# Designs tried in a protein design run: peptides against a protein of PDB entry 4XPM. Part 2

Target 1, 160 residues: chain A of PDB entry 4XPM
Amino acid sequence: VMLHSKNVKGFLENTLKPYDLHSVDFKTSSLQSSMIITATNGGILSYATSNNDVPKNSINEINSVNNLKMMSLLIKDKWSEDENDTEEQHSNSCYPVEIDSFKTKIYTYEMEDLHTCVAQIPNSDLLLLFIAEGSFPYGLLVIKIERAMRELTDLFGYKL
Target 2, 67 residues: chain B of PDB entry 4XPM
Amino acid sequence: DIKGTIAFDTHGNVIESTGVGSQRIEDIGDLSKVTLDAEGFAQVQGDSLLVHLYKRNDITLAVYTSA

## One batch from the design tools (peptide; aimed at target 1 M2 N7 V8 G10)

Design b1_p8_5_s3 (made by RFdiffusion4, then SolubleMPNN; its pose is not in this set)
Fold by OpenDDE base, seed 5:
Structure b1_p8_5_s3 (fold): chain B 160 residues (1-160), chain C 67 residues (1-67), chain A 8 residues (1-8)
Amino acid sequence: as target 1 above (160 residues)
Amino acid sequence: as target 2 above (67 residues)
Amino acid sequence: LGPLVYYP
């Protein structure tokens, strides 16, 4: 069953919740943002943010969305560069992964004081993007996005 | 007693840290070079702390205890 | 950061 827009939004909202390692005294903060963007233009198809206290249709909401648009574009550009850079693909910031015989790569990027992680949904024109605080460990962020990607099989091969 | 922990992946990136481990993330560079035994275990002495290394499923856990 | 010594 294909995911509808509302279902995708709900999925992204669920990814915002913190990661709790119950075996040790460690718990992350919530993700700042979770997004599905186009690989071509960095356009936002769906997003969720932990900053939900802003009134709808307010200037603050518009500014928040604009910030996400800018960040998505920047990350898309960096991702595009790395996809054409062999050295970057062999760095510790790149994680080649295989999900159900589909290959993709997970990249970690530091954006200002934020920790970000992005991955192309296998064989699709879409990128999944997580934005977190600097206290969110990169290794755990990678695990989180990989696990999330495994739940998006309906979007594998999606073309615009 | 456990003084802290660091968990890191095969890329040397942090998965979690607690206690003194949170202040010793730079140790990952050296810890990643330690040869583990057949069970994925090693012990290394650093300053006044003993570090217990456990690797399972491509994740390495470093547990810091008193020497 | 000092050198670490392995105990087999």
Scores: peptide ipSAE 0.024, ipTM 0.754, DockQ to the pose 0.009
OpenDDE base, seeds 1, 2, 3, 4: peptide ipSAE 0.021, 0.022, 0.022, 0.021; ipTM 0.683, 0.723, 0.658, 0.642; seed 4 fails the geometry check

Design b1_p8_6 (made by RFdiffusion4)
Pose (drawn by RFdiffusion4):
Structure b1_p8_6 (pose): chain A 143 residues (1-50, 63-86, 92-160), chain B 67 residues (1-67), chain P 8 residues (1-8)
Amino acid sequence: VMLHSKNVKGFLENTLKPYDLHSVDFKTSSLQSSMIITATNGGILSYATSNSVNNLKMMSLLIKDKWSEDENDTNSCYPVEIDSFKTKIYTYEMEDLHTCVAQIPNSDLLLLFIAEGSFPYGLLVIKIERAMRELTDLFGYKL
Amino acid sequence: as target 2 above (67 residues)
Amino acid sequence: VGPLTYNS
C-alpha cells in the first residue's frame, strides 16, 4: 500500500482553511501549515502551506520527538475515538506558534497542524479531530 | 448589549473569543470552576460586567453584558 | 479529493 501523493496533498491544502463565524464576530487566520509525517523518523510525507520548507522539516522532527516522549512517559492531551479507533491529540507551543499533533489511528503517521499564536488551541483541537475523521483510508498505514 | 464572548472547552482551552472576552481570557480559570444549574446555566461576575454561562457538549459559552 | 491510498 502506498499514498496517493496528489490527493493527500489536496487534503492537507483543504485543512488550511480558516474558521469564519457570523454568529459572533470571530475569524481565524488560516493554518500556517498542515503536514503528515512519520511517527518513526519524523520525516515529512506531505505538506501544505498557506513558513518555508526548511523551517517545516525542523518543526516536524521536533514535534515528532515531543510527541514520542509524551506517548510513553508513564500541555493538553485529548483522548479521542473515531469509529472505535483510538488516538490522542497533543498541543505544543512551538515558540509563538500553536500546534496540534495526533497519530493517525493504528498508523505509523502523524497529522500535524501549525497555526499562529492567535489561533485558539481549543479550536485547533476540534479542527484536527474532524480532519482525522476524513483519514480513514490511512488508519493502519504501516511503514 | 453584549460586550463580549468566550467559548472554551473542558481543558479550559479557548475555542473563540470576542469583545471584552479577548481581554479577559484569564477569567477562564474561575469560570471553569463554576458549577452550573440543572440545565447548564450560571451567572457570575468579577466586576461591573455580568458573565452569562451556558455549557453543553463539553463546551462552555460565556457572554459578557452589563449588570 | 479522491482515495488517499492505492495498491502498487

Design b1_p8_6_s1 (made by RFdiffusion4, then SolubleMPNN; from b1_p8_6, 3 letters changed)
Fold by OpenDDE base, seed 4:
Structure b1_p8_6_s1 (fold): chain B 160 residues (1-160), chain C 67 residues (1-67), chain A 8 residues (1-8)
Amino acid sequence: as target 1 above (160 residues)
Amino acid sequence: as target 2 above (67 residues)
Amino acid sequence: VGPLVYLG
């Protein structure tokens, strides 16, 4: 099954929404960015970004295309290293999960002052990547990305 | 999928509960003993449910999901 | 980051 670019873009835009448990004290901010990237080279296949009304220096603007490319590459490299490191796979920053009998791992990474999490779409050459502010708890990011991947079954097994 | 939630304070008092959490208030005793990470998070495998704990300030939120 | 703990 092939997903059209517009459908994927719309999906990623929906993932930007805050994690809300209907509890004021635990409502998160919106994600800064949501991306599908290649596991091989960290290339961005699709992305979504939140609109931020706060003016930022272009160098610090994570929503810029260049910054997204850099973040994608860095996270891909870190992910690749961890996938070949038994100790890292058993750290508190790695969450093994199973979706419809497919196994994958969710990793959380601190990138500057941002909270990120990444997971390989099962049996695919693709990674799903969330970037959030430091106010977004890692635990909730993990739950969020797991739920999101459950909606991407059409990409399971996708090879470049 | 989220099956329910419990929010409780440092004294074990229920602040709010939803879903299956409303029927599992007794879990607070065990949940309060769980060691949390630096972000205030932990995952606890229960009987048929996975409990996600998050503590911010003096409030602990337990989210019950399918394992 | 988040530890996995087992109760029971």
Scores: peptide ipSAE 0.070, ipTM 0.682, DockQ to the pose 0.017
OpenDDE base, seeds 1, 2, 3, 5: peptide ipSAE 0.039, 0.056, 0.034, 0.048; ipTM 0.594, 0.579, 0.576, 0.531

Design b1_p8_6_s2 (made by RFdiffusion4, then SolubleMPNN; from b1_p8_6, 3 letters changed)
Fold by OpenDDE base, seed 3:
Structure b1_p8_6_s2 (fold): chain B 160 residues (1-160), chain C 67 residues (1-67), chain A 8 residues (1-8)
Amino acid sequence: as target 1 above (160 residues)
Amino acid sequence: as target 2 above (67 residues)
Amino acid sequence: VGPLVYEA
């Protein structure tokens, strides 16, 4: 199975969509950003952002991308530290999960006023990262990223 | 009449909130400690509101009512 | 960032 960059981009764009709970009167906002980054250096391999009405090559686009680069690096660093800290792995901000017998962890991080969650794609050098507004509940964000990872089985085991 | 709701996971993180529940997220700490019956239900009286707790599939739903 | 192409 071949996974092209355009397919990954399209997948990430789809994850931006709001979560609508039909059983109750509740609907989230769209994600601000969805990214696949390297676990080693926090480099962005693919990303999607909401409000893409920014002209290409504009100063606003450059600032937006630079902000994502900075956030990805910071989150990667914290993730790396937590992966080497047993106490952090047992905190309420860590969710051990199993997908098709592959184990990984989902971490939630407060970044300024944003709600973020990150998870290592099983057996890979890649991290999936969601960034949302503070109005997006962490519990639902965790469910969202877990379900998203289940759709990325082609990236399981990906090594740089 | 339902005044609001809160749904939260086993870590106490919010999944959804509506009505007065959106302003009472701090209640999760106490609600998570409530002993549920064998069917996953409980009722807790708090201030002027009655809280109905329903837990299924590791998700707890708290429904706030006047009675 | 270069294109991501992965063959499983």
Scores: peptide ipSAE 0.040, ipTM 0.777, DockQ to the pose 0.254
OpenDDE base, seeds 1, 2, 4, 5: peptide ipSAE 0.029, 0.030, 0.027, 0.030; ipTM 0.772, 0.773, 0.750, 0.777; seed 2 fails the geometry check

Design b1_p8_6_s3 (made by RFdiffusion4, then SolubleMPNN; from b1_p8_6 with N7L S8A)
Fold by OpenDDE base, seed 1:
Structure b1_p8_6_s3 (fold): chain B 160 residues (1-160), chain C 67 residues (1-67), chain A 8 residues (1-8)
Amino acid sequence: as target 1 above (160 residues)
Amino acid sequence: as target 2 above (67 residues)
Amino acid sequence: VGPLTYLA
């Protein structure tokens, strides 16, 4: 499997878009961040952020990236813990799903005032991670990330 | 006359809420226990509001009306 | 019109 950074980056950028419920008058904000990280170390392989106005290589950009690194590491750690905890896997914060006969789990985590959602890309060493504002309902985050993973079949089974 | 809505998943987690539904998230616990008909529909009388329940594709929509 | 029940 070949990872094309530009293609993955573009995909993640598209996931930032708001979720629009057509049946009701409700639309979310954009995601703050969308990332593909390693399940082993929480290292960021690709990411997208809704705030692209920060100059590259600026101190603000560096701080932003560092923040993402911290968030990814923390979430990876929590995910790892939950993967070793049967009780957590049966909580309301865990959503077992099956995509094309591949099984994975979606977890939701509160990070300060942010709503986050993470899932292992099926049979891979990769995690897909969404970070949104607190106004973004967890239920919709779960649906969003599930549907997003269905578009990442090329990464299924990817090993580092 | 719709006063509000709540949409929730099979875990009981909120998907969306509007109007009075935003203030009645606690109703999900009871609403999730309501037996739906073959069409995924039910009506529940609660205090001064009538709740119309619609379940489709594992998402339940509760619509609060005055009548 | 579906069934009518009451919240406990």
Scores: peptide ipSAE 0.035, ipTM 0.733, DockQ to the pose 0.010
OpenDDE base, seeds 2, 3, 4, 5: peptide ipSAE 0.030, 0.035, 0.028, 0.025; ipTM 0.745, 0.753, 0.733, 0.616

Design b1_p8_6_s4 (made by RFdiffusion4, then SolubleMPNN; from b1_p8_6, 3 letters changed)
Fold by OpenDDE base, seed 4:
Structure b1_p8_6_s4 (fold): chain B 160 residues (1-160), chain C 67 residues (1-67), chain A 8 residues (1-8)
Amino acid sequence: as target 1 above (160 residues)
Amino acid sequence: as target 2 above (67 residues)
Amino acid sequence: VGPLVYLD
């Protein structure tokens, strides 16, 4: 129906939580960042980070945001290239999924020592992007982002 | 969501089991033969459950889910 | 997520 910025922000903050298998001794780290960006330009529409204790308007905050902007752009560019590359779409780093009859693809990208995962929100101009430490298994990231997208049905088909 | 789990070592010995996993210890024989990806991850489609496999430090974790 | 294999 109607999505407010605060609702999206809260959603992204919740996705930061570790992948926790309660019944066994297995738990990932928290996501470093979770973002919704535009598929067209890689612009950040909303984001959440695991470390929100950085003083507002500080140089550290600015650098952090700038870093996110850079990563968003780079990942968007890589995603765009892969979407136009048949070989990349058939690689082991591409996961076609279907959510309520809507098709999308999940991509995993290594960014230095970080593990990232990105997926186009079905039929939309938006990408959901997770950034985690290298210790976070790609397989679990894929599951995590798929489950998260299932909660974003209001954004399906969203056009800028 | 999660219906059960099995954790087993390289010898196929059960380390932990919960839920439906406790009733499917026999699956370890087949699960141990599954080829994992570079991340030590795989998925095995069963009768009515999907098994998510993750191996780290010689321990394999099998998570049973509906999907 | 790794390769999909059938248990049976």
Scores: peptide ipSAE 0.069, ipTM 0.606, DockQ to the pose 0.017
OpenDDE base, seeds 1, 2, 3, 5: peptide ipSAE 0.064, 0.055, 0.061, 0.043; ipTM 0.721, 0.621, 0.619, 0.498; seed 5 fails the geometry check

Design b1_p8_7 (made by RFdiffusion4)
Pose (drawn by RFdiffusion4):
Structure b1_p8_7 (pose): chain A 143 residues (1-50, 63-86, 92-160), chain B 67 residues (1-67), chain P 8 residues (1-8)
Amino acid sequence: VMLHSKNVKGFLENTLKPYDLHSVDFKTSSLQSSMIITATNGGILSYATSNSVNNLKMMSLLIKDKWSEDENDTNSCYPVEIDSFKTKIYTYEMEDLHTCVAQIPNSDLLLLFIAEGSFPYGLLVIKIERAMRELTDLFGYKL
Amino acid sequence: as target 2 above (67 residues)
Amino acid sequence: SVGPLTFN
């Protein structure tokens, strides 16, 4: 099994869109970046930006390790369930940036959102949880 | 009139904020400790501003008005 | 919208 590079890239581009509410006068900026990376090496499989390529590689590996350390050390952590599949959503303050990371269930892949510091964490968590519901094709993807 | 709003989750993280809500994000620590009535409502205040609370689906909405 | 994300 392999990834359909173009469609995953298109998926990540779609996860970039900002929230724009009218019920209250509230709007976010779009995500800084959205990435799928390996839980093993932190290598980037696909990404989308709304800063630079060099900067994403560093952040990705860093969040992979932070996530790896938290995932087995016996911040915010949100246990989630999707169609009886379990995963966890972590938030990490990366300098002035807000990030959310979660393992795609039973997969060797992580989904990573990078947003500005003005993007509320609670909202970032909801965005990544719903986005993961669209990634059932990637559940169980093993390297 | 509504002076501001804050919506936050069970971890106390913000989902959205407007008006004075964005200036009073620190209120969440107290607001999250408020025990709501049987229907999920409460009213509290730190100062001249009245905070109306409603919680459903693990999301608390606080709206700020005058007392 | 996007198509399937995986194939053989």

Design b1_p8_7_s1 (made by RFdiffusion4, then SolubleMPNN; from b1_p8_7, 3 letters changed)
Fold by OpenDDE base, seed 5:
Structure b1_p8_7_s1 (fold): chain B 160 residues (1-160), chain C 67 residues (1-67), chain A 8 residues (1-8)
Amino acid sequence: as target 1 above (160 residues)
Amino acid sequence: as target 2 above (67 residues)
Amino acid sequence: SVGPLVYE
């Protein structure tokens, strides 16, 4: 199985869609960003943003990408720390999950006024990262990223 | 008559909130301690509202009603 | 901590 950048980009774009609870009058905003980053250095391999109205090659686009790079690095660092901290792994911000016999952990982090959620793609060097507004409930972010992870089985075990 | 709702996970994190539930997120701490029956249901009287608790698949839904 | 808010 090969990693196809176009397929991954399309997948991430789909994850931007709001979470709609049909049983109740509740619908989230769209994700601000969805990213696949390296667990080693926090480098962005693929990303999608809800703000696509920025002209290509503009200074605003560059600034937005730079911001994503900064956020990805910060979250990767926090994730790395937590992976080496037993106490943090047992906190309410850590969700151990198992997908097709593969174990991984989902972490929720606050980034300024944003809600973020990150999870290592099972047995891989990759992290899936969701960034949302503060109005996006953490509980839904966890459910969303778990379900998204189940669709990324082709990336399980992916090594850089 | 439903006045609002709160849904939360086993970690106490909000999944959704509507109506008066949006103003009562702090209730999750108390609601999470409520003993549910074998079917995952409970009712708790709070102030002027009755809270109906439903737990399914590790998600708890609290429905606030007047009676 | 960078974790989520805890509601009491």
Scores: peptide ipSAE 0.034, ipTM 0.794, DockQ to the pose 0.018
OpenDDE base, seeds 1, 2, 3, 4: peptide ipSAE 0.030, 0.012, 0.013, 0.022; ipTM 0.784, 0.662, 0.678, 0.696; seed 3 fails the geometry check

Design b1_p8_8 (made by RFdiffusion4)
Pose (drawn by RFdiffusion4):
Structure b1_p8_8 (pose): chain A 143 residues (1-50, 63-86, 92-160), chain B 67 residues (1-67), chain P 8 residues (1-8)
Amino acid sequence: VMLHSKNVKGFLENTLKPYDLHSVDFKTSSLQSSMIITATNGGILSYATSNSVNNLKMMSLLIKDKWSEDENDTNSCYPVEIDSFKTKIYTYEMEDLHTCVAQIPNSDLLLLFIAEGSFPYGLLVIKIERAMRELTDLFGYKL
Amino acid sequence: as target 2 above (67 residues)
Amino acid sequence: SRSLTYNS
C-alpha cells in the first residue's frame, strides 16, 4: 500500500482554510501549514502551506519527538475516538506558533497542524479532530 | 447590548473570543469553575460586566453584557 | 471523495 501523493496533498491544502463565523464576529487566519509525517523518523510525507520548506522540516522532527516523549512517559491532551478507533490530540506551543498533532489511528503517521499564535487552541483541536475523520483511508498505514 | 463573547472547551482552551472577551481570556479559570444550573446556565461577574454562561456538548459559551 | 491510497 502506498499514498496517493496528489490527493493527500490536496487534502492537506483543504485543511488550511480559516474559520469565518457570522453568528459572532470571529474569523481566524488560515493555517500556517498542515503536514502528514512519519511517527518513526519525523520525515515529511506531504505538506501544504498557506513558513519555508526548511523551517517545516525542523518543526516536524521537533513535534515528532515531543509527541514521542509524551506518548510513553508513564500542554493539553485530548483522547479521541473515531469509528471505534482511538488516538490522542496534543497541543504544543512552538515559539509564537500554536500546533496540534495526532497520530492517524493505528498508523505510523502523524497529522500536524501549524497555526499562528492567534489561532485558538480549542478551535485548532476541533479542526484536527474533524480532519482526522476524513482520513480513514490512512488508518493502519504501516511503514 | 452584547459587549463580548468567549467560547471555551473542558480543558479551558479557547474556541473563540470577541469584544471584551478577547481582553478577558484570563477569566476562563474562574468561569470554568462555575457550577451551572440543571439546564446548563449561570450568571457571574468580576466587575461592571455581567457574564452569561451556557454549556452544552462540552463547550461553554460566555457572553458579556452590562448588569 | 478522494482515494488517498492505492495498491502498487

Design b1_p8_8_s1 (made by RFdiffusion4, then SolubleMPNN; from b1_p8_8, 5 letters changed)
Fold by OpenDDE base, seed 3:
Structure b1_p8_8_s1 (fold): chain B 160 residues (1-160), chain C 67 residues (1-67), chain A 8 residues (1-8)
Amino acid sequence: as target 1 above (160 residues)
Amino acid sequence: as target 2 above (67 residues)
Amino acid sequence: MKKLTYLP
């Protein structure tokens, strides 16, 4: 399966949109970042960020990208540890899910003042990672990433 | 009169919160332990507020009211 | 943590 960078980027940009609960007066903020990273090294294959006010090739942009790289690596490392730890897989921070008969796990991680969640795209070497503000509820973040993964069936089984 | 709400999942994680519920996320620990009736309903008194619990499709909604 | 009491 070939990853088309433009298509993936557009998909990730769409995941940034806030969640609006129409039944109640509640709306989340936009995600700060949405990324597809490698499960092996935490390398970023594609990403989207809500902060579009940063000029291209600016020092601020470079710092932002570097921050994403750092966060991706940290999350990947924690994910790897948890995948090898039975106790962590039974914690309230782990959500086993099944999508079209494929099993995966969604993990929620607090990173400083941010709320994050990560999941292995089923049977792949890829992780989907969402980063949001602390005001974004974890439960809703989990729902969001699960629904997003259902739209990434073309990446199921993707190996590097 | 509704003062706020909290919705949480089976892991006790927040799905949404409004009003006074946003300041009472810590209540989830206790609310999750409440035994619901056959209809998935319970009422809990929390200080000066009454909490109405509704569990549906593995999501629990807590509605805070004055009475 | 606020004290909650079940109302039957």
Scores: peptide ipSAE 0.028, ipTM 0.669, DockQ to the pose 0.010
OpenDDE base, seeds 1, 2, 4, 5: peptide ipSAE 0.031, 0.018, 0.017, 0.020; ipTM 0.671, 0.654, 0.649, 0.623; seed 1 fails the geometry check

Design b1_p8_8_s2 (made by RFdiffusion4, then SolubleMPNN; from b1_p8_8, 3 letters changed)
Fold by OpenDDE base, seed 1:
Structure b1_p8_8_s2 (fold): chain B 160 residues (1-160), chain C 67 residues (1-67), chain A 8 residues (1-8)
Amino acid sequence: as target 1 above (160 residues)
Amino acid sequence: as target 2 above (67 residues)
Amino acid sequence: SRSLVYYG
């Protein structure tokens, strides 16, 4: 089953929302970006960004999209390396998870001053990628992306 | 695998719990005494589970994973 | 690297 691009885009936009601890006055910032990329080449299939103030077709928009492409490729490459490295899979930056009996791993990566989190959508050729400010705790990013993946069951097993 | 979480304040009050964390509220007593690094992080090993601790702004988050 | 603490 293939989700329509608009539906995926809407989903990613919703993931941008802050993590809110309801019992206390604690809330993270919004995600900077949320993306679904290919695990093979790091190509962006869908994305959402919190900064919507950039004029369309402007040089700044092009640069921002290019920046996302670069970050996606870099994270994909690091992810690929880690998937072939037993030591990295046992580091404190790797979180094995099981969703509906499907196993995957969540990785956290620091990129400049940003906090990123990436996970392979179970049994698929796709990665879900969150990019947040440095103030966003990694632990909360991990929880956030796990919960988000539980809503992407239609993409489980998707092959390019 | 992520087995559960506990979020608690400086007084040990449970803010949120999920999974095995909901069954391990008693761990807060020990977890609250753990010395965190400069970034507010620590790892605690016990009972075949690894607990990842993060503290910021008086809130501590414990993530339980398989060891 | 993060510190590792053991507890029982």
Scores: peptide ipSAE 0.059, ipTM 0.709, DockQ to the pose 0.013
OpenDDE base, seeds 2, 3, 4, 5: peptide ipSAE 0.031, 0.028, 0.052, 0.031; ipTM 0.680, 0.636, 0.695, 0.611

Design b1_p8_8_s3 (made by RFdiffusion4, then SolubleMPNN; from b1_p8_8, 4 letters changed)
Fold by OpenDDE base, seed 5:
Structure b1_p8_8_s3 (fold): chain B 160 residues (1-160), chain C 67 residues (1-67), chain A 8 residues (1-8)
Amino acid sequence: as target 1 above (160 residues)
Amino acid sequence: as target 2 above (67 residues)
Amino acid sequence: SVSLVYYP
C-alpha cells in the first residue's frame, strides 16, 4: 500500500516528539525538523518542523523552508560522499542496520550547533532526515531513526 | 551514592547523561576500552570517583559513585 | 586525559 502525501506528513510530525527513556529520568527536546528527501538531489518531498509559530504563506515561512532546502542539500551531499568512502562507512558516525532483511546505513552529522541523523530508506531513492538541537544525544537519534524507519516499510524499494 | 551517569552505544555515542556524567563525556573513550566480565560488568577507579559499568543489549551504562 | 584503573 502506497502512502499518500498527507499520511507521510502526519508520520513526520509524529517523529518530532521527544524521546523518553523509561529506565532513567531523562527526556530529550523535540526534533527541530523531520524530512523525507530525495537521494538524488536532496529535494524535499515532505517535512515537519517544531517551529509552527510562523504564519502560512508568509515570508518567514518561505525563509524557513529555504533554510531546510539548504540543509537537506548539504546533508545529501555528505551522505553521497560517505556512501563512496569505505573509511567513513567504518567510522563511529555510521551505523549499518538491517530491517526485515533490508540493509541500510544510518549516519550522524554535526551541522554547526545541530545534531543530524540521516538514513536511506532501504532500496529506495529516499532519505529520512532528522535535525535536532545539540542537546539531543546521537545515540538516541540513531535509535529514533531506526525505529521510525521500521514504520516506513511501504516506502522500501521506492524509486523516483 | 550516585553522582552521575553516562549511557553510550557501541560506537561511543552518548545516549543519556546525568549529574557529573554530563561533564565527563570524554571518559567514554577510556570506558569503551574496559574489558567487561561475562555478566557485562566492570568497575574502574577514576580520580575520587568509582565507575560502575553495565553493558546490556549493546548499551553501556556508566554509574559514577563516591569511592 | 583521564586515567582509569580496572578492578576485576
Scores: peptide ipSAE 0.020, ipTM 0.670, DockQ to the pose 0.010
OpenDDE base, seeds 1, 2, 3, 4: peptide ipSAE 0.018, 0.019, 0.019, 0.018; ipTM 0.570, 0.575, 0.675, 0.657

Design b1_p8_8_s4 (made by RFdiffusion4, then SolubleMPNN; from b1_p8_8, 5 letters changed)
Fold by OpenDDE base, seed 5:
Structure b1_p8_8_s4 (fold): chain B 160 residues (1-160), chain C 67 residues (1-67), chain A 8 residues (1-8)
Amino acid sequence: as target 1 above (160 residues)
Amino acid sequence: as target 2 above (67 residues)
Amino acid sequence: SKKLIYIP
């Protein structure tokens, strides 16, 4: 099964759903945004947002996309810095993980009042990025993005 | 009676919190240092609440009770 | 064996 643009968009939309812990009285909010961006320039290849109540081709939609572009660029820059910083890779904000013998790292970043996490899709030029409200626990974000990446094996090794 | 809970990962980051646990996130620093038994269990008595610790699959759950 | 730890 090949992942086409439409399929990727649908996948990202599904990741927006809240995390519900049925064993305890706890449920998160939905993600604000879910994106696949380039590791090189932070360009958005695909995205989904919970704020879908915006008319197409409206000024509000354009502003929303521009905001995502700025956030993606900032996070990409921070990610790039951390990939070259041994100290940051040993902090509690970095989670080394292995998926099907492929190694990658998940980083958590606070952006103003938002909680974000980002990870390089294994052996690819792509980053998966989640943006959530500050009420979304970092530990749960990490679990969420790891599980999501396990469903993106078709993008492993993707080069631009 | 359960007064609240905190679940945290091996990095000490919060996974979930409920009840009084939501107001005691700072306890994770100390709770993460508690030595658990072979079954991943420990109990910590504080000044007012008893904390039951359960670790399973790299997730630690702290349950706050009155006794 | 379960252990009770007291924290002052």
Scores: peptide ipSAE 0.027, ipTM 0.742, DockQ to the pose 0.009
OpenDDE base, seeds 1, 2, 3, 4: peptide ipSAE 0.023, 0.024, 0.018, 0.021; ipTM 0.746, 0.744, 0.744, 0.763

